# Ledger of designs, part 1: peptides against a protein of PDB entry 5X9X

No score or structure here was measured in a lab: all are predicted.

Target 1, 41 residues: chain A of PDB entry 5X9X
Amino acid sequence: SSVSELEQRLRDVKNTNSRFRKALMEKENELQALIRKLGPE
Structure headers, positions and changes below count from the first letter of each chain, unless a header shows other numbers.
Peptide ipSAE is a variant of ipSAE made for these designs: the mean of its two directions, with the distance scale d0 fixed at 1.0 Angstrom where the peptide's residues are scored. Compare it only between designs on the same protein; published cut-offs may not carry over.
A fold fails the geometry check if it doesn't show the stated peptide or something in it is severely misdrawn.

## One batch from the design tools (peptide; made by RFdiffusion4, then SolubleMPNN)

Design b1_p8_8_s2
Fold by OpenDDE base, seed 1:
Structure b1_p8_8_s2 (fold): chain B 41 residues (1-41), chain A 8 residues (1-8)
Amino acid sequence: as target 1 above (41 residues)
Amino acid sequence: ELEKLLEE
């Protein structure tokens, strides 16, 4: 049904958003690790 | 740490 297709599309968007949020967090952690390596210590 | 490497 049109409703079930919209619900599926909404689930797919939420899953994609969650994956991008995780990827951004991983990139932030990578940047922080690089910044620490380049720090004055 | 990086500053120590530059002093060697």
Scores: peptide ipSAE 0.014, ipTM 0.436, DockQ to the pose 0.034; fails the geometry check
Fold by OpenDDE base, seed 3:
Structure b1_p8_8_s2 (fold): chain B 41 residues (1-41), chain A 8 residues (1-8)
Amino acid sequence: as target 1 above (41 residues)
Amino acid sequence: ELEKLLEE
């Protein structure tokens, strides 16, 4: 049904969004670790 | 990864 297809598309978008949010968090954590290594101490 | 998503 059109409703079941829209529910599936919404699940797929939510899963993709969750994956990209995780990847951005991991990159931010790595950048912060590099900034700490380059810091004055 | 992001580039492939932007092509959809």
Scores: peptide ipSAE 0.032, ipTM 0.580, DockQ to the pose 0.075
Fold by OpenDDE base, seed 5:
Structure b1_p8_8_s2 (fold): chain B 41 residues (1-41), chain A 8 residues (1-8)
Amino acid sequence: as target 1 above (41 residues)
Amino acid sequence: ELEKLLEE
């Protein structure tokens, strides 16, 4: 049904959003680790 | 090093 397809699309968007949020957090942690390696110089 | 480069 059109309703079941919209519910599936909403689940897929939520799953994609969750994956991108995790990737952004991992990239922020990587950037902070690189900033620490550059030091205060 | 970065602080000196950012002040230039």
Scores: peptide ipSAE 0.014, ipTM 0.449, DockQ to the pose 0.057; fails the geometry check
Fold by OpenDDE base, seed 2:
Structure b1_p8_8_s2 (fold): chain B 41 residues (1-41), chain A 8 residues (1-8)
Amino acid sequence: as target 1 above (41 residues)
Amino acid sequence: ELEKLLEE
């Protein structure tokens, strides 16, 4: 049904959003680690 | 200075 398809799309978007949030956090942590290696501000 | 770019 159109409702079940919209529910599936919502689940897929939530899963994609969660994956991107994790990837952004990992990149932020890596950038922070690189900044610390480069020295002060 | 670069640390300010990580502040949300």
Scores: peptide ipSAE 0.034, ipTM 0.580, DockQ to the pose 0.157

## One batch from the design tools (peptide; made by RFdiffusion4, then SolubleMPNN)

Design b1_p10_1_s1
Fold by OpenDDE base, seed 5:
Structure b1_p10_1_s1 (fold): chain B 41 residues (1-41), chain A 10 residues (1-10)
Amino acid sequence: as target 1 above (41 residues)
Amino acid sequence: LLEELLKELA
């Protein structure tokens, strides 16, 4: 039904959103680690 | 280190 399809689309969007949020967090952590290794020198 | 390397370009 149209209702079940909308519910499925909402679940898919939430899953995609969660995956990208996790990827962004990991990239930020990686960048901060590299910045700390570079230092102020 | 980066600041010292940049001095070589001046």
Scores: peptide ipSAE 0.031, ipTM 0.324, DockQ to the pose 0.070; fails the geometry check
Fold by OpenDDE base, seed 1:
Structure b1_p10_1_s1 (fold): chain B 41 residues (1-41), chain A 10 residues (1-10)
Amino acid sequence: as target 1 above (41 residues)
Amino acid sequence: LLEELLKELA
C-alpha cells in the first residue's frame, strides 16, 4: 500500500542519514588528525 | 612548519 511504501521509504532515509552522519564524523576525525600532524609550525 | 615554510618564500 501507499502507506507501507512511505513507511519503508522513511526507514530507508533514516538508515541512509545515519550512515552518512557516521561517515562525516569519521572524515572529520581524519581531517583533525591530519591537521594535528601538520601542526601550527 | 607552515610558518617556517612560508618564511622561506618571503
Scores: peptide ipSAE 0.032, ipTM 0.329, DockQ to the pose 0.066; fails the geometry check
Fold by OpenDDE base, seed 3:
Structure b1_p10_1_s1 (fold): chain B 41 residues (1-41), chain A 10 residues (1-10)
Amino acid sequence: as target 1 above (41 residues)
Amino acid sequence: LLEELLKELA
């Protein structure tokens, strides 16, 4: 149904959002490690 | 500078 499809799309968006947030956190951690190697910038 | 750029992330 239209409702079930919207519910599925909402779940998919939430899952995608969560995965991207995790990926961004990991990339930020890597950048922070590189910044510490370079010094204050 | 780089710390300030990181603050703009997420």
Scores: peptide ipSAE 0.030, ipTM 0.489, DockQ to the pose 0.116; fails the geometry check
Fold by OpenDDE base, seed 4:
Structure b1_p10_1_s1 (fold): chain B 41 residues (1-41), chain A 10 residues (1-10)
Amino acid sequence: as target 1 above (41 residues)
Amino acid sequence: LLEELLKELA
């Protein structure tokens, strides 16, 4: 049904959103580690 | 790190 299809699309969007949020967090951590390596030492 | 790199260039 149209309702079940919309519910599935919403689940897919939420899953995609969660995956990208995790990827962004990991990239931020990686960038911060690289920034620390470029410190005054 | 930068200090060590600069030492190598001196």
Scores: peptide ipSAE 0.032, ipTM 0.333, DockQ to the pose 0.066; fails the geometry check

Design b1_p10_1_s4
Fold by OpenDDE base, seed 3:
Structure b1_p10_1_s4 (fold): chain B 41 residues (1-41), chain A 10 residues (1-10)
Amino acid sequence: as target 1 above (41 residues)
Amino acid sequence: LLEELLKELE
């Protein structure tokens, strides 16, 4: 049904959003580690 | 090092 398809799309969007949030957090941590290695010098 | 890299961007 159209309702079931919309519910599935909403689940897929939520799952995609969660995955991208995790990936962004991991990349932010990687960038912070690189900044620390570069140091203030 | 960051200061050296920043100088190259000026």
Scores: peptide ipSAE 0.024, ipTM 0.387, DockQ to the pose 0.103; fails the geometry check
Fold by OpenDDE base, seed 1:
Structure b1_p10_1_s4 (fold): chain B 41 residues (1-41), chain A 10 residues (1-10)
Amino acid sequence: as target 1 above (41 residues)
Amino acid sequence: LLEELLKELE
């Protein structure tokens, strides 16, 4: 049904969003570590 | 500067 497809799409979007949030957090941590090596700016 | 830029990423 159209409802079940929308529910599936919503789950897929939430899963994708969660993956991107995790990747951003990992990149932020990497950037923070690099910034600490460069010094306070 | 970089600390302020990092805050914008949160």
Scores: peptide ipSAE 0.030, ipTM 0.489, DockQ to the pose 0.116; fails the geometry check
Fold by OpenDDE base, seed 2:
Structure b1_p10_1_s4 (fold): chain B 41 residues (1-41), chain A 10 residues (1-10)
Amino acid sequence: as target 1 above (41 residues)
Amino acid sequence: LLEELLKELE
């Protein structure tokens, strides 16, 4: 049904959003680790 | 070092 398709699309968007949020968090952590290695100099 | 690198971005 059109309702079940919309529900599926919403789930897919939420799953995609969650994956991108995780990837961004991992990249932020990597960047912060690199910044810390450079030190205050 | 980071401060000097940041100056180059200004």
Scores: peptide ipSAE 0.025, ipTM 0.413, DockQ to the pose 0.118; fails the geometry check
Fold by OpenDDE base, seed 5:
Structure b1_p10_1_s4 (fold): chain B 41 residues (1-41), chain A 10 residues (1-10)
Amino acid sequence: as target 1 above (41 residues)
Amino acid sequence: LLEELLKELE
């Protein structure tokens, strides 16, 4: 049904959003590690 | 660390 398709699209968007949030967090952690290595030491 | 790496390029 149109309702079940909209519910599926909402699940897909939520899953995609969760994956991108995780990827951004991992990139931020890697950048922080690189900044520490490039510090004044 | 960075300062030591820069010295290796001189």
Scores: peptide ipSAE 0.022, ipTM 0.364, DockQ to the pose 0.088

Design b1_p10_2_s4
Fold by OpenDDE base, seed 2:
Structure b1_p10_2_s4 (fold): chain B 41 residues (1-41), chain A 10 residues (1-10)
Amino acid sequence: as target 1 above (41 residues)
Amino acid sequence: KAEEEVKKLL
């Protein structure tokens, strides 16, 4: 039904957003780790 | 190796 399809799409968006948030956090953490390793040089 | 790690982020 249209309602079940909307519920599915909402779940998919929520899952996608969660995955992107995790990926961005991991990239930011890795970038910060590289910056710390690079130091002031 | 730092350059390779940066390239992975892009």
Scores: peptide ipSAE 0.045, ipTM 0.565, DockQ to the pose 0.243
Fold by OpenDDE base, seed 5:
Structure b1_p10_2_s4 (fold): chain B 41 residues (1-41), chain A 10 residues (1-10)
Amino acid sequence: as target 1 above (41 residues)
Amino acid sequence: KAEEEVKKLL
């Protein structure tokens, strides 16, 4: 039904959003680690 | 020191 399809699309968008948020967090952590390694020296 | 090594490549 149209309702069940909309519910499925909402779940899929939520899962995709969660995956991208996790990827951004991991990239930010990696970037901060590299910044610390570059340091002032 | 890592920053100085990168500068050598530029």
Scores: peptide ipSAE 0.023, ipTM 0.455, DockQ to the pose 0.484
Fold by OpenDDE base, seed 1:
Structure b1_p10_2_s4 (fold): chain B 41 residues (1-41), chain A 10 residues (1-10)
Amino acid sequence: as target 1 above (41 residues)
Amino acid sequence: KAEEEVKKLL
């Protein structure tokens, strides 16, 4: 049904959002590590 | 290598 499809799409969006949030966190952590290596220049 | 790590972020 249309309701079931919308519920599925919502779950998919939430899962995708969670994955991207994790990826962004990992990239930010790596960026900060590089910034620390470069130092306050 | 810092440059390679930066490249991974882009």
Scores: peptide ipSAE 0.044, ipTM 0.571, DockQ to the pose 0.229
Fold by OpenDDE base, seed 4:
Structure b1_p10_2_s4 (fold): chain B 41 residues (1-41), chain A 10 residues (1-10)
Amino acid sequence: as target 1 above (41 residues)
Amino acid sequence: KAEEEVKKLL
């Protein structure tokens, strides 16, 4: 049904959003590690 | 200086 399709799309968007949030967090951690390697400059 | 500016974005 149209409702079930919209519910499925909402689940897919939420899953994609969660994946991007995780990727951004990992990139933030990578940047922080690189910044720490640069030192106090 | 550049590192501190980047840190503000995190």
Scores: peptide ipSAE 0.044, ipTM 0.536, DockQ to the pose 0.249

Design b1_p10_4_s1
Fold by OpenDDE base, seed 5:
Structure b1_p10_4_s1 (fold): chain B 41 residues (1-41), chain A 10 residues (1-10)
Amino acid sequence: as target 1 above (41 residues)
Amino acid sequence: KAEEEVKKLL
């Protein structure tokens, strides 16, 4: 039904959003680690 | 020191 399809699309968008948020967090952590390694020296 | 090594490549 149209309702069940909309519910499925909402779940899929939520899962995709969660995956991208996790990827951004991991990239930010990696970037901060590299910044610390570059340091002032 | 890592920053100085990168500068050598530029």
Scores: peptide ipSAE 0.023, ipTM 0.455, DockQ to the pose 0.483
Fold by OpenDDE base, seed 1:
Structure b1_p10_4_s1 (fold): chain B 41 residues (1-41), chain A 10 residues (1-10)
Amino acid sequence: as target 1 above (41 residues)
Amino acid sequence: KAEEEVKKLL
């Protein structure tokens, strides 16, 4: 049904959002590590 | 290598 499809799409969006949030966190952590290596220049 | 790590972020 249309309701079931919308519920599925919502779950998919939430899962995708969670994955991207994790990826962004990992990239930010790596960026900060590089910034620390470069130092306050 | 810092440059390679930066490249991974882009």
Scores: peptide ipSAE 0.044, ipTM 0.571, DockQ to the pose 0.229
Fold by OpenDDE base, seed 4:
Structure b1_p10_4_s1 (fold): chain B 41 residues (1-41), chain A 10 residues (1-10)
Amino acid sequence: as target 1 above (41 residues)
Amino acid sequence: KAEEEVKKLL
């Protein structure tokens, strides 16, 4: 049904959003590690 | 200086 399709799309968007949030967090951690390697400059 | 500016974005 149209409702079930919209519910499925909402689940897919939420899953994609969660994946991007995780990727951004990992990139933030990578940047922080690189910044720490640069030192106090 | 550049590192501190980047840190503000995190």
Scores: peptide ipSAE 0.044, ipTM 0.536, DockQ to the pose 0.249
Fold by OpenDDE base, seed 2:
Structure b1_p10_4_s1 (fold): chain B 41 residues (1-41), chain A 10 residues (1-10)
Amino acid sequence: as target 1 above (41 residues)
Amino acid sequence: KAEEEVKKLL
């Protein structure tokens, strides 16, 4: 039904957003780790 | 190796 399809799409968006948030956090953490390793040089 | 790690982020 249209309602079940909307519920599915909402779940998919929520899952996608969660995955992107995790990926961005991991990239930011890795970038910060590289910056710390690079130091002031 | 730092350059390779940066390239992975892009």
Scores: peptide ipSAE 0.045, ipTM 0.565, DockQ to the pose 0.243

Design b1_p10_5_s1
Fold by OpenDDE base, seed 2:
Structure b1_p10_5_s1 (fold): chain B 41 residues (1-41), chain A 10 residues (1-10)
Amino acid sequence: as target 1 above (41 residues)
Amino acid sequence: EAKELLEKLA
């Protein structure tokens, strides 16, 4: 049904959002590690 | 300079 499809789409969006949030956090950590390696320059 | 650029991206 239309309702069940919308519920599924919402679940998919939430899962995708969670995955991207995790990826962004990991990239932030990676960038911070590179910044530390670069030093004060 | 590279550090500043990376800080903006982070």
Scores: peptide ipSAE 0.031, ipTM 0.562, DockQ to the pose 0.349
Fold by OpenDDE base, seed 5:
Structure b1_p10_5_s1 (fold): chain B 41 residues (1-41), chain A 10 residues (1-10)
Amino acid sequence: as target 1 above (41 residues)
Amino acid sequence: EAKELLEKLA
């Protein structure tokens, strides 16, 4: 049904959002590690 | 300089 399709799409958006949030957090951690390696420069 | 740029991205 149209309702079930909309519910599925909402779930898909939430899942995608969660995945990207995780990826961004990991990239931030990687950047922080690089910043530490660079030192005061 | 590189550190400053990375901090903006983090």
Scores: peptide ipSAE 0.033, ipTM 0.563, DockQ to the pose 0.354
Fold by OpenDDE base, seed 1:
Structure b1_p10_5_s1 (fold): chain B 41 residues (1-41), chain A 10 residues (1-10)
Amino acid sequence: as target 1 above (41 residues)
Amino acid sequence: EAKELLEKLA
C-alpha cells in the first residue's frame, strides 16, 4: 500500500541519515586529531 | 584558530 511504501521510505531515510551522522562524527574526530597535530589554533 | 572553527561546528 501507499502507507507501507511511505513507511519503508521513512525507515530508509532514517538509516541513511544515521550512517551519514556516524561518518561525519568520525571525520570530525579525525580532523580534530590532525588539528592538534598541526599546532596552534 | 583552527580548533576554534571546529568547536563552532560541534
Scores: peptide ipSAE 0.027, ipTM 0.538, DockQ to the pose 0.145; fails the geometry check
Fold by OpenDDE base, seed 4:
Structure b1_p10_5_s1 (fold): chain B 41 residues (1-41), chain A 10 residues (1-10)
Amino acid sequence: as target 1 above (41 residues)
Amino acid sequence: EAKELLEKLA
């Protein structure tokens, strides 16, 4: 049904959003680690 | 300088 399809699309968007948020967090952590390794430069 | 560039990306 139209309602069930919209609910599925909403779930898919939420899942995609969650995955991107996780990826951004991991990239931030990686960048911060590299910043620490670079030192004061 | 490289550190500041990385900070902008983070």
Scores: peptide ipSAE 0.031, ipTM 0.561, DockQ to the pose 0.364

Design b1_p10_5_s4
Fold by OpenDDE base, seed 4:
Structure b1_p10_5_s4 (fold): chain B 41 residues (1-41), chain A 10 residues (1-10)
Amino acid sequence: as target 1 above (41 residues)
Amino acid sequence: EAKELLEKIK
């Protein structure tokens, strides 16, 4: 049904958003570690 | 300062 499809799409968007948020957090941590290696903050 | 750079990235 249209309702079940919309619910599925919403779940998929939320899952994708969560995955990208996690990836961005990991990249932020990586950048922070690299910045620390450059010297004084 | 890493803090200042991180604030710009966000």
Scores: peptide ipSAE 0.022, ipTM 0.475, DockQ to the pose 0.156; fails the geometry check
Fold by OpenDDE base, seed 5:
Structure b1_p10_5_s4 (fold): chain B 41 residues (1-41), chain A 10 residues (1-10)
Amino acid sequence: as target 1 above (41 residues)
Amino acid sequence: EAKELLEKIK
């Protein structure tokens, strides 16, 4: 692979990582809200 | 505690 292709792959991996991190954060917030509804800490 | 449970799930 060329240097430019490797740079593009790195950007794509970073973008994918960011998207999954956002999804995990949303699920974390959802779980936290459910835990609070269920009762004691 | 909610914090402890959340950390266990992660």
Scores: peptide ipSAE 0.022, ipTM 0.483, DockQ to the pose 0.143; fails the geometry check
Fold by OpenDDE base, seed 3:
Structure b1_p10_5_s4 (fold): chain B 41 residues (1-41), chain A 10 residues (1-10)
Amino acid sequence: as target 1 above (41 residues)
Amino acid sequence: EAKELLEKIK
């Protein structure tokens, strides 16, 4: 049904968003570690 | 500053 399709699309968007947020968090942590090594800049 | 850039990415 159209409702089921919209629910599926919403789940897909949420899953994609969650994956990207996790990736960004990991990259943020990596960058922060590099910034700490680089010094007060 | 690299720290400022990091804050913008957040």
Scores: peptide ipSAE 0.024, ipTM 0.479, DockQ to the pose 0.179; fails the geometry check
Fold by OpenDDE base, seed 2:
Structure b1_p10_5_s4 (fold): chain B 41 residues (1-41), chain A 10 residues (1-10)
Amino acid sequence: as target 1 above (41 residues)
Amino acid sequence: EAKELLEKIK
């Protein structure tokens, strides 16, 4: 049904969003590690 | 100072 398709699309968007958030968090952690290596704040 | 940049990325 159109409703079930919309629900599926919403789940897919949420899953994609979650994956991107995780990737950004990993990049943030990497950046923080590099910044720490460069020296104080 | 780098902390301020990181907060902008969030």
Scores: peptide ipSAE 0.024, ipTM 0.459, DockQ to the pose 0.151

Design b1_p10_8_s1
Fold by OpenDDE base, seed 4:
Structure b1_p10_8_s1 (fold): chain B 41 residues (1-41), chain A 10 residues (1-10)
Amino acid sequence: as target 1 above (41 residues)
Amino acid sequence: KAKEEVEKEL
């Protein structure tokens, strides 16, 4: 049904959002680690 | 396509 399709799309969007949020967090953590290695120099 | 490409790159 149209409702079930919208519910599925919403789940897919939420899953995609969660994956990208995780990826961004990991990239930020790596960036911060590299910044710490570089220091103020 | 663009979303899939970005997802693969991340």
Scores: peptide ipSAE 0.042, ipTM 0.494, DockQ to the pose 0.036; fails the geometry check
Fold by OpenDDE base, seed 1:
Structure b1_p10_8_s1 (fold): chain B 41 residues (1-41), chain A 10 residues (1-10)
Amino acid sequence: as target 1 above (41 residues)
Amino acid sequence: KAKEEVEKEL
């Protein structure tokens, strides 16, 4: 049904959002690690 | 100094 399709799309968007949030967190952690390696600049 | 500028842009 149209409702079940919208519910599925909402779940897919939430899953995609969660994956991107995790990827951004990992990138931020890597950037912070690199910033720490640069020293007190 | 350079890292502080990078941190501000994050």
Scores: peptide ipSAE 0.027, ipTM 0.543, DockQ to the pose 0.324; fails the geometry check
Fold by OpenDDE base, seed 5:
Structure b1_p10_8_s1 (fold): chain B 41 residues (1-41), chain A 10 residues (1-10)
Amino acid sequence: as target 1 above (41 residues)
Amino acid sequence: KAKEEVEKEL
């Protein structure tokens, strides 16, 4: 692969990583909201 | 208690 192709692949991996990180953060926030609704026990 | 058990698994 050319240098430019490797740079593009790196950008694509970083973008994919960022998208999955966002999805995981949203799921964590959803879970925490549900946990708070369970009450003190 | 139940939420504490769930929180430790996260």
Scores: peptide ipSAE 0.027, ipTM 0.554, DockQ to the pose 0.374; fails the geometry check
Fold by OpenDDE base, seed 3:
Structure b1_p10_8_s1 (fold): chain B 41 residues (1-41), chain A 10 residues (1-10)
Amino acid sequence: as target 1 above (41 residues)
Amino acid sequence: KAKEEVEKEL
């Protein structure tokens, strides 16, 4: 049904959003590690 | 200096 399709789309969007948030967090952590290596510049 | 410019953009 149209309702079940909308529910599925909402789940898919939430899952995609969660995955992107995790990826961004991991990239930020790596960037911060690299920034720490740069020193006082 | 360079790292501070990077940090402020994050």
Scores: peptide ipSAE 0.026, ipTM 0.541, DockQ to the pose 0.322; fails the geometry check

## One batch from the design tools (peptide; made by RFdiffusion4, then SolubleMPNN)

Design b1_p11_2_s1
Fold by OpenDDE base, seed 4:
Structure b1_p11_2_s1 (fold): chain B 41 residues (1-41), chain A 11 residues (1-11)
Amino acid sequence: as target 1 above (41 residues)
Amino acid sequence: EEELEKLEKEL
């Protein structure tokens, strides 16, 4: 149904958003670790 | 610490 398709699209967007948020957090942690190695806090 | 926070805000 149209409602079921909209619910699926909403789940897909939430899953994509969660994946990107996780990837950004991992990259931020990596960058922070590198910055701390390269310079003073 | 403060310099890291500044750099994080620029990124």
Scores: peptide ipSAE 0.023, ipTM 0.493, DockQ to the pose 0.022; fails the geometry check
Fold by OpenDDE base, seed 5:
Structure b1_p11_2_s1 (fold): chain B 41 residues (1-41), chain A 11 residues (1-11)
Amino acid sequence: as target 1 above (41 residues)
Amino acid sequence: EEELEKLEKEL
């Protein structure tokens, strides 16, 4: 049904959003680790 | 900081 297709699309968007948020957090953590290593210390 | 100054002195 049109309702079940919209529910599936909403699940797919939520899953994709969660994956991208996790990837951004991991990249930010790596960037901060590099900044600490390359900083003026 | 201090480790970079040490490395510069070794060059």
Scores: peptide ipSAE 0.017, ipTM 0.308, DockQ to the pose 0.008; fails the geometry check
Fold by OpenDDE base, seed 1:
Structure b1_p11_2_s1 (fold): chain B 41 residues (1-41), chain A 11 residues (1-11)
Amino acid sequence: as target 1 above (41 residues)
Amino acid sequence: EEELEKLEKEL
Protein backbone atom coordinates (compact mmCIF):
# COMPACT_ATOMS: atom_id res chain seq x y z
CA SER B 1 0.00 0.00 0.00
CA SER B 2 1.00 3.66 -0.37
CA VAL B 3 1.17 3.87 3.45
CA SER B 4 3.46 0.82 3.72
CA GLU B 5 5.74 2.27 0.99
CA LEU B 6 5.94 5.62 2.81
CA GLU B 7 6.73 3.80 6.06
CA GLN B 8 9.47 1.85 4.26
CA ARG B 9 10.89 5.07 2.72
CA LEU B 10 10.88 6.69 6.17
CA ARG B 11 12.79 3.69 7.62
CA ASP B 12 15.29 3.87 4.73
CA VAL B 13 15.83 7.63 5.27
CA LYS B 14 16.29 7.10 9.03
CA ASN B 15 18.80 4.29 8.37
CA THR B 16 20.68 6.46 5.84
CA ASN B 17 20.69 9.40 8.28
CA SER B 18 22.02 7.15 11.08
CA ARG B 19 24.79 5.82 8.79
CA PHE B 20 25.84 9.35 7.76
CA ARG B 21 25.82 10.52 11.40
CA LYS B 22 28.08 7.59 12.31
CA ALA B 23 30.40 8.32 9.36
CA LEU B 24 30.61 12.03 10.36
CA MET B 25 31.46 11.07 13.95
CA GLU B 26 34.16 8.67 12.72
CA LYS B 27 35.59 11.38 10.42
CA GLU B 28 35.57 13.91 13.27
CA ASN B 29 37.45 11.42 15.47
CA GLU B 30 39.95 10.80 12.63
CA LEU B 31 40.44 14.57 12.14
CA GLN B 32 40.95 15.09 15.88
CA ALA B 33 43.53 12.27 15.92
CA LEU B 34 45.36 13.90 12.96
CA ILE B 35 45.18 17.34 14.64
CA ARG B 36 46.78 15.82 17.77
CA LYS B 37 49.53 14.22 15.64
CA LEU B 38 50.21 17.49 13.78
CA GLY B 39 49.95 19.57 16.97
CA PRO B 40 52.93 21.21 18.68
CA GLU B 41 53.38 18.28 21.07
CA GLU A 1 56.20 17.76 21.96
CA GLU A 2 58.72 15.31 23.45
CA GLU A 3 59.35 13.74 20.00
CA LEU A 4 59.98 17.21 18.53
CA GLU A 5 62.41 18.01 21.35
CA LYS A 6 64.24 14.74 20.58
CA LEU A 7 64.40 15.63 16.89
CA GLU A 8 65.72 19.12 17.72
CA LYS A 9 68.49 17.53 19.83
CA GLU A 10 69.51 15.35 16.86
CA LEU A 11 69.99 18.42 14.61
Scores: peptide ipSAE 0.018, ipTM 0.305, DockQ to the pose 0.008; fails the geometry check
Fold by OpenDDE base, seed 2:
Structure b1_p11_2_s1 (fold): chain B 41 residues (1-41), chain A 11 residues (1-11)
Amino acid sequence: as target 1 above (41 residues)
Amino acid sequence: EEELEKLEKEL
């Protein structure tokens, strides 16, 4: 049904959003680790 | 930090 398709699309968007949020956090952590490694010592 | 200061003094 059109309702079940919209519910599926909403689940897919939520899953995609969650994955991108995790990826952004991991990339930020990687950048901070590189900044610390290359920072003034 | 100290190693960078050493390198800067060699330049």
Scores: peptide ipSAE 0.019, ipTM 0.284, DockQ to the pose 0.008; fails the geometry check

Design b1_p11_2_s3
Fold by OpenDDE base, seed 1:
Structure b1_p11_2_s3 (fold): chain B 41 residues (1-41), chain A 11 residues (1-11)
Amino acid sequence: as target 1 above (41 residues)
Amino acid sequence: MEELEELEKKL
């Protein structure tokens, strides 16, 4: 049904959003690790 | 939507 398709699309968008949020957090952690290595001791 | 699928393949 159109409702079940919209529910599926909403789940897919939520899953995608969660994956992107995780990837951004991992990249921020990587950048912070690089900044700590390149920053003045 | 295609751009989102291409981004999902990279994650």
Scores: peptide ipSAE 0.037, ipTM 0.597, DockQ to the pose 0.048
Fold by OpenDDE base, seed 2:
Structure b1_p11_2_s3 (fold): chain B 41 residues (1-41), chain A 11 residues (1-11)
Amino acid sequence: as target 1 above (41 residues)
Amino acid sequence: MEELEELEKKL
């Protein structure tokens, strides 16, 4: 049904959003680790 | 939309 298709699209968008949030957090952690390595000893 | 799907495949 049109409703079930919209519910599926909403699930797909939520899954995509969750994946991008995870990737951004991983990149932030990588950058923070690099900043700590380049920081004054 | 296509660019978003391509980015999703890399994650």
Scores: peptide ipSAE 0.037, ipTM 0.593, DockQ to the pose 0.047
Fold by OpenDDE base, seed 4:
Parts: C-alpha cells; structure tokens; sequence
Structure b1_p11_2_s3 (fold): chain B 41 residues (1-41), chain A 11 residues (1-11)
C-alpha cells in the first residue's frame, strides 16, 4: 500500500473507533438507566 | 456490526 492509502486507512480506523466509542458510551448510559430501574427500590 | 467487520477486513 502507498503512504496515501495507509493514511486513508488510518483515518477510516479513527472514524470507526470514534463511532464505536460513542455507541459504547450510549449503551453504558442505557445500561445504567436499566440498572437504576431494576434497582432495589 | 457491519462497520466493525469492514474495519477487521481493512486491518
């Protein structure tokens, strides 16, 4: 692969990583809301 | 899941 192709792959990986990090944070927030709803109250 | 699989193919 050329340097430009490697740079493009790195950008794609960073963008994908950012998207998955956001999705994980949203799922963690959902999980915490469910835990509070299912809590001992 | 498709974006993860696409990422795994590029790595």
Amino acid sequence: as target 1 above (41 residues)
Amino acid sequence: MEELEELEKKL
Scores: peptide ipSAE 0.043, ipTM 0.626, DockQ to the pose 0.105
Fold by OpenDDE base, seed 5:
Structure b1_p11_2_s3 (fold): chain B 41 residues (1-41), chain A 11 residues (1-11)
Amino acid sequence: as target 1 above (41 residues)
Amino acid sequence: MEELEELEKKL
């Protein structure tokens, strides 16, 4: 049904958003670790 | 990049 398709699309968008949020957090942590290695501290 | 562009098309 059109409702079931919209619900599935919304679940897929939410799942993709969650994956990108996790990837961004991991990249930020990687960047901070590199900054600490390259920084004067 | 492609997966992000696919997300942008869904929003």
Scores: peptide ipSAE 0.042, ipTM 0.621, DockQ to the pose 0.089

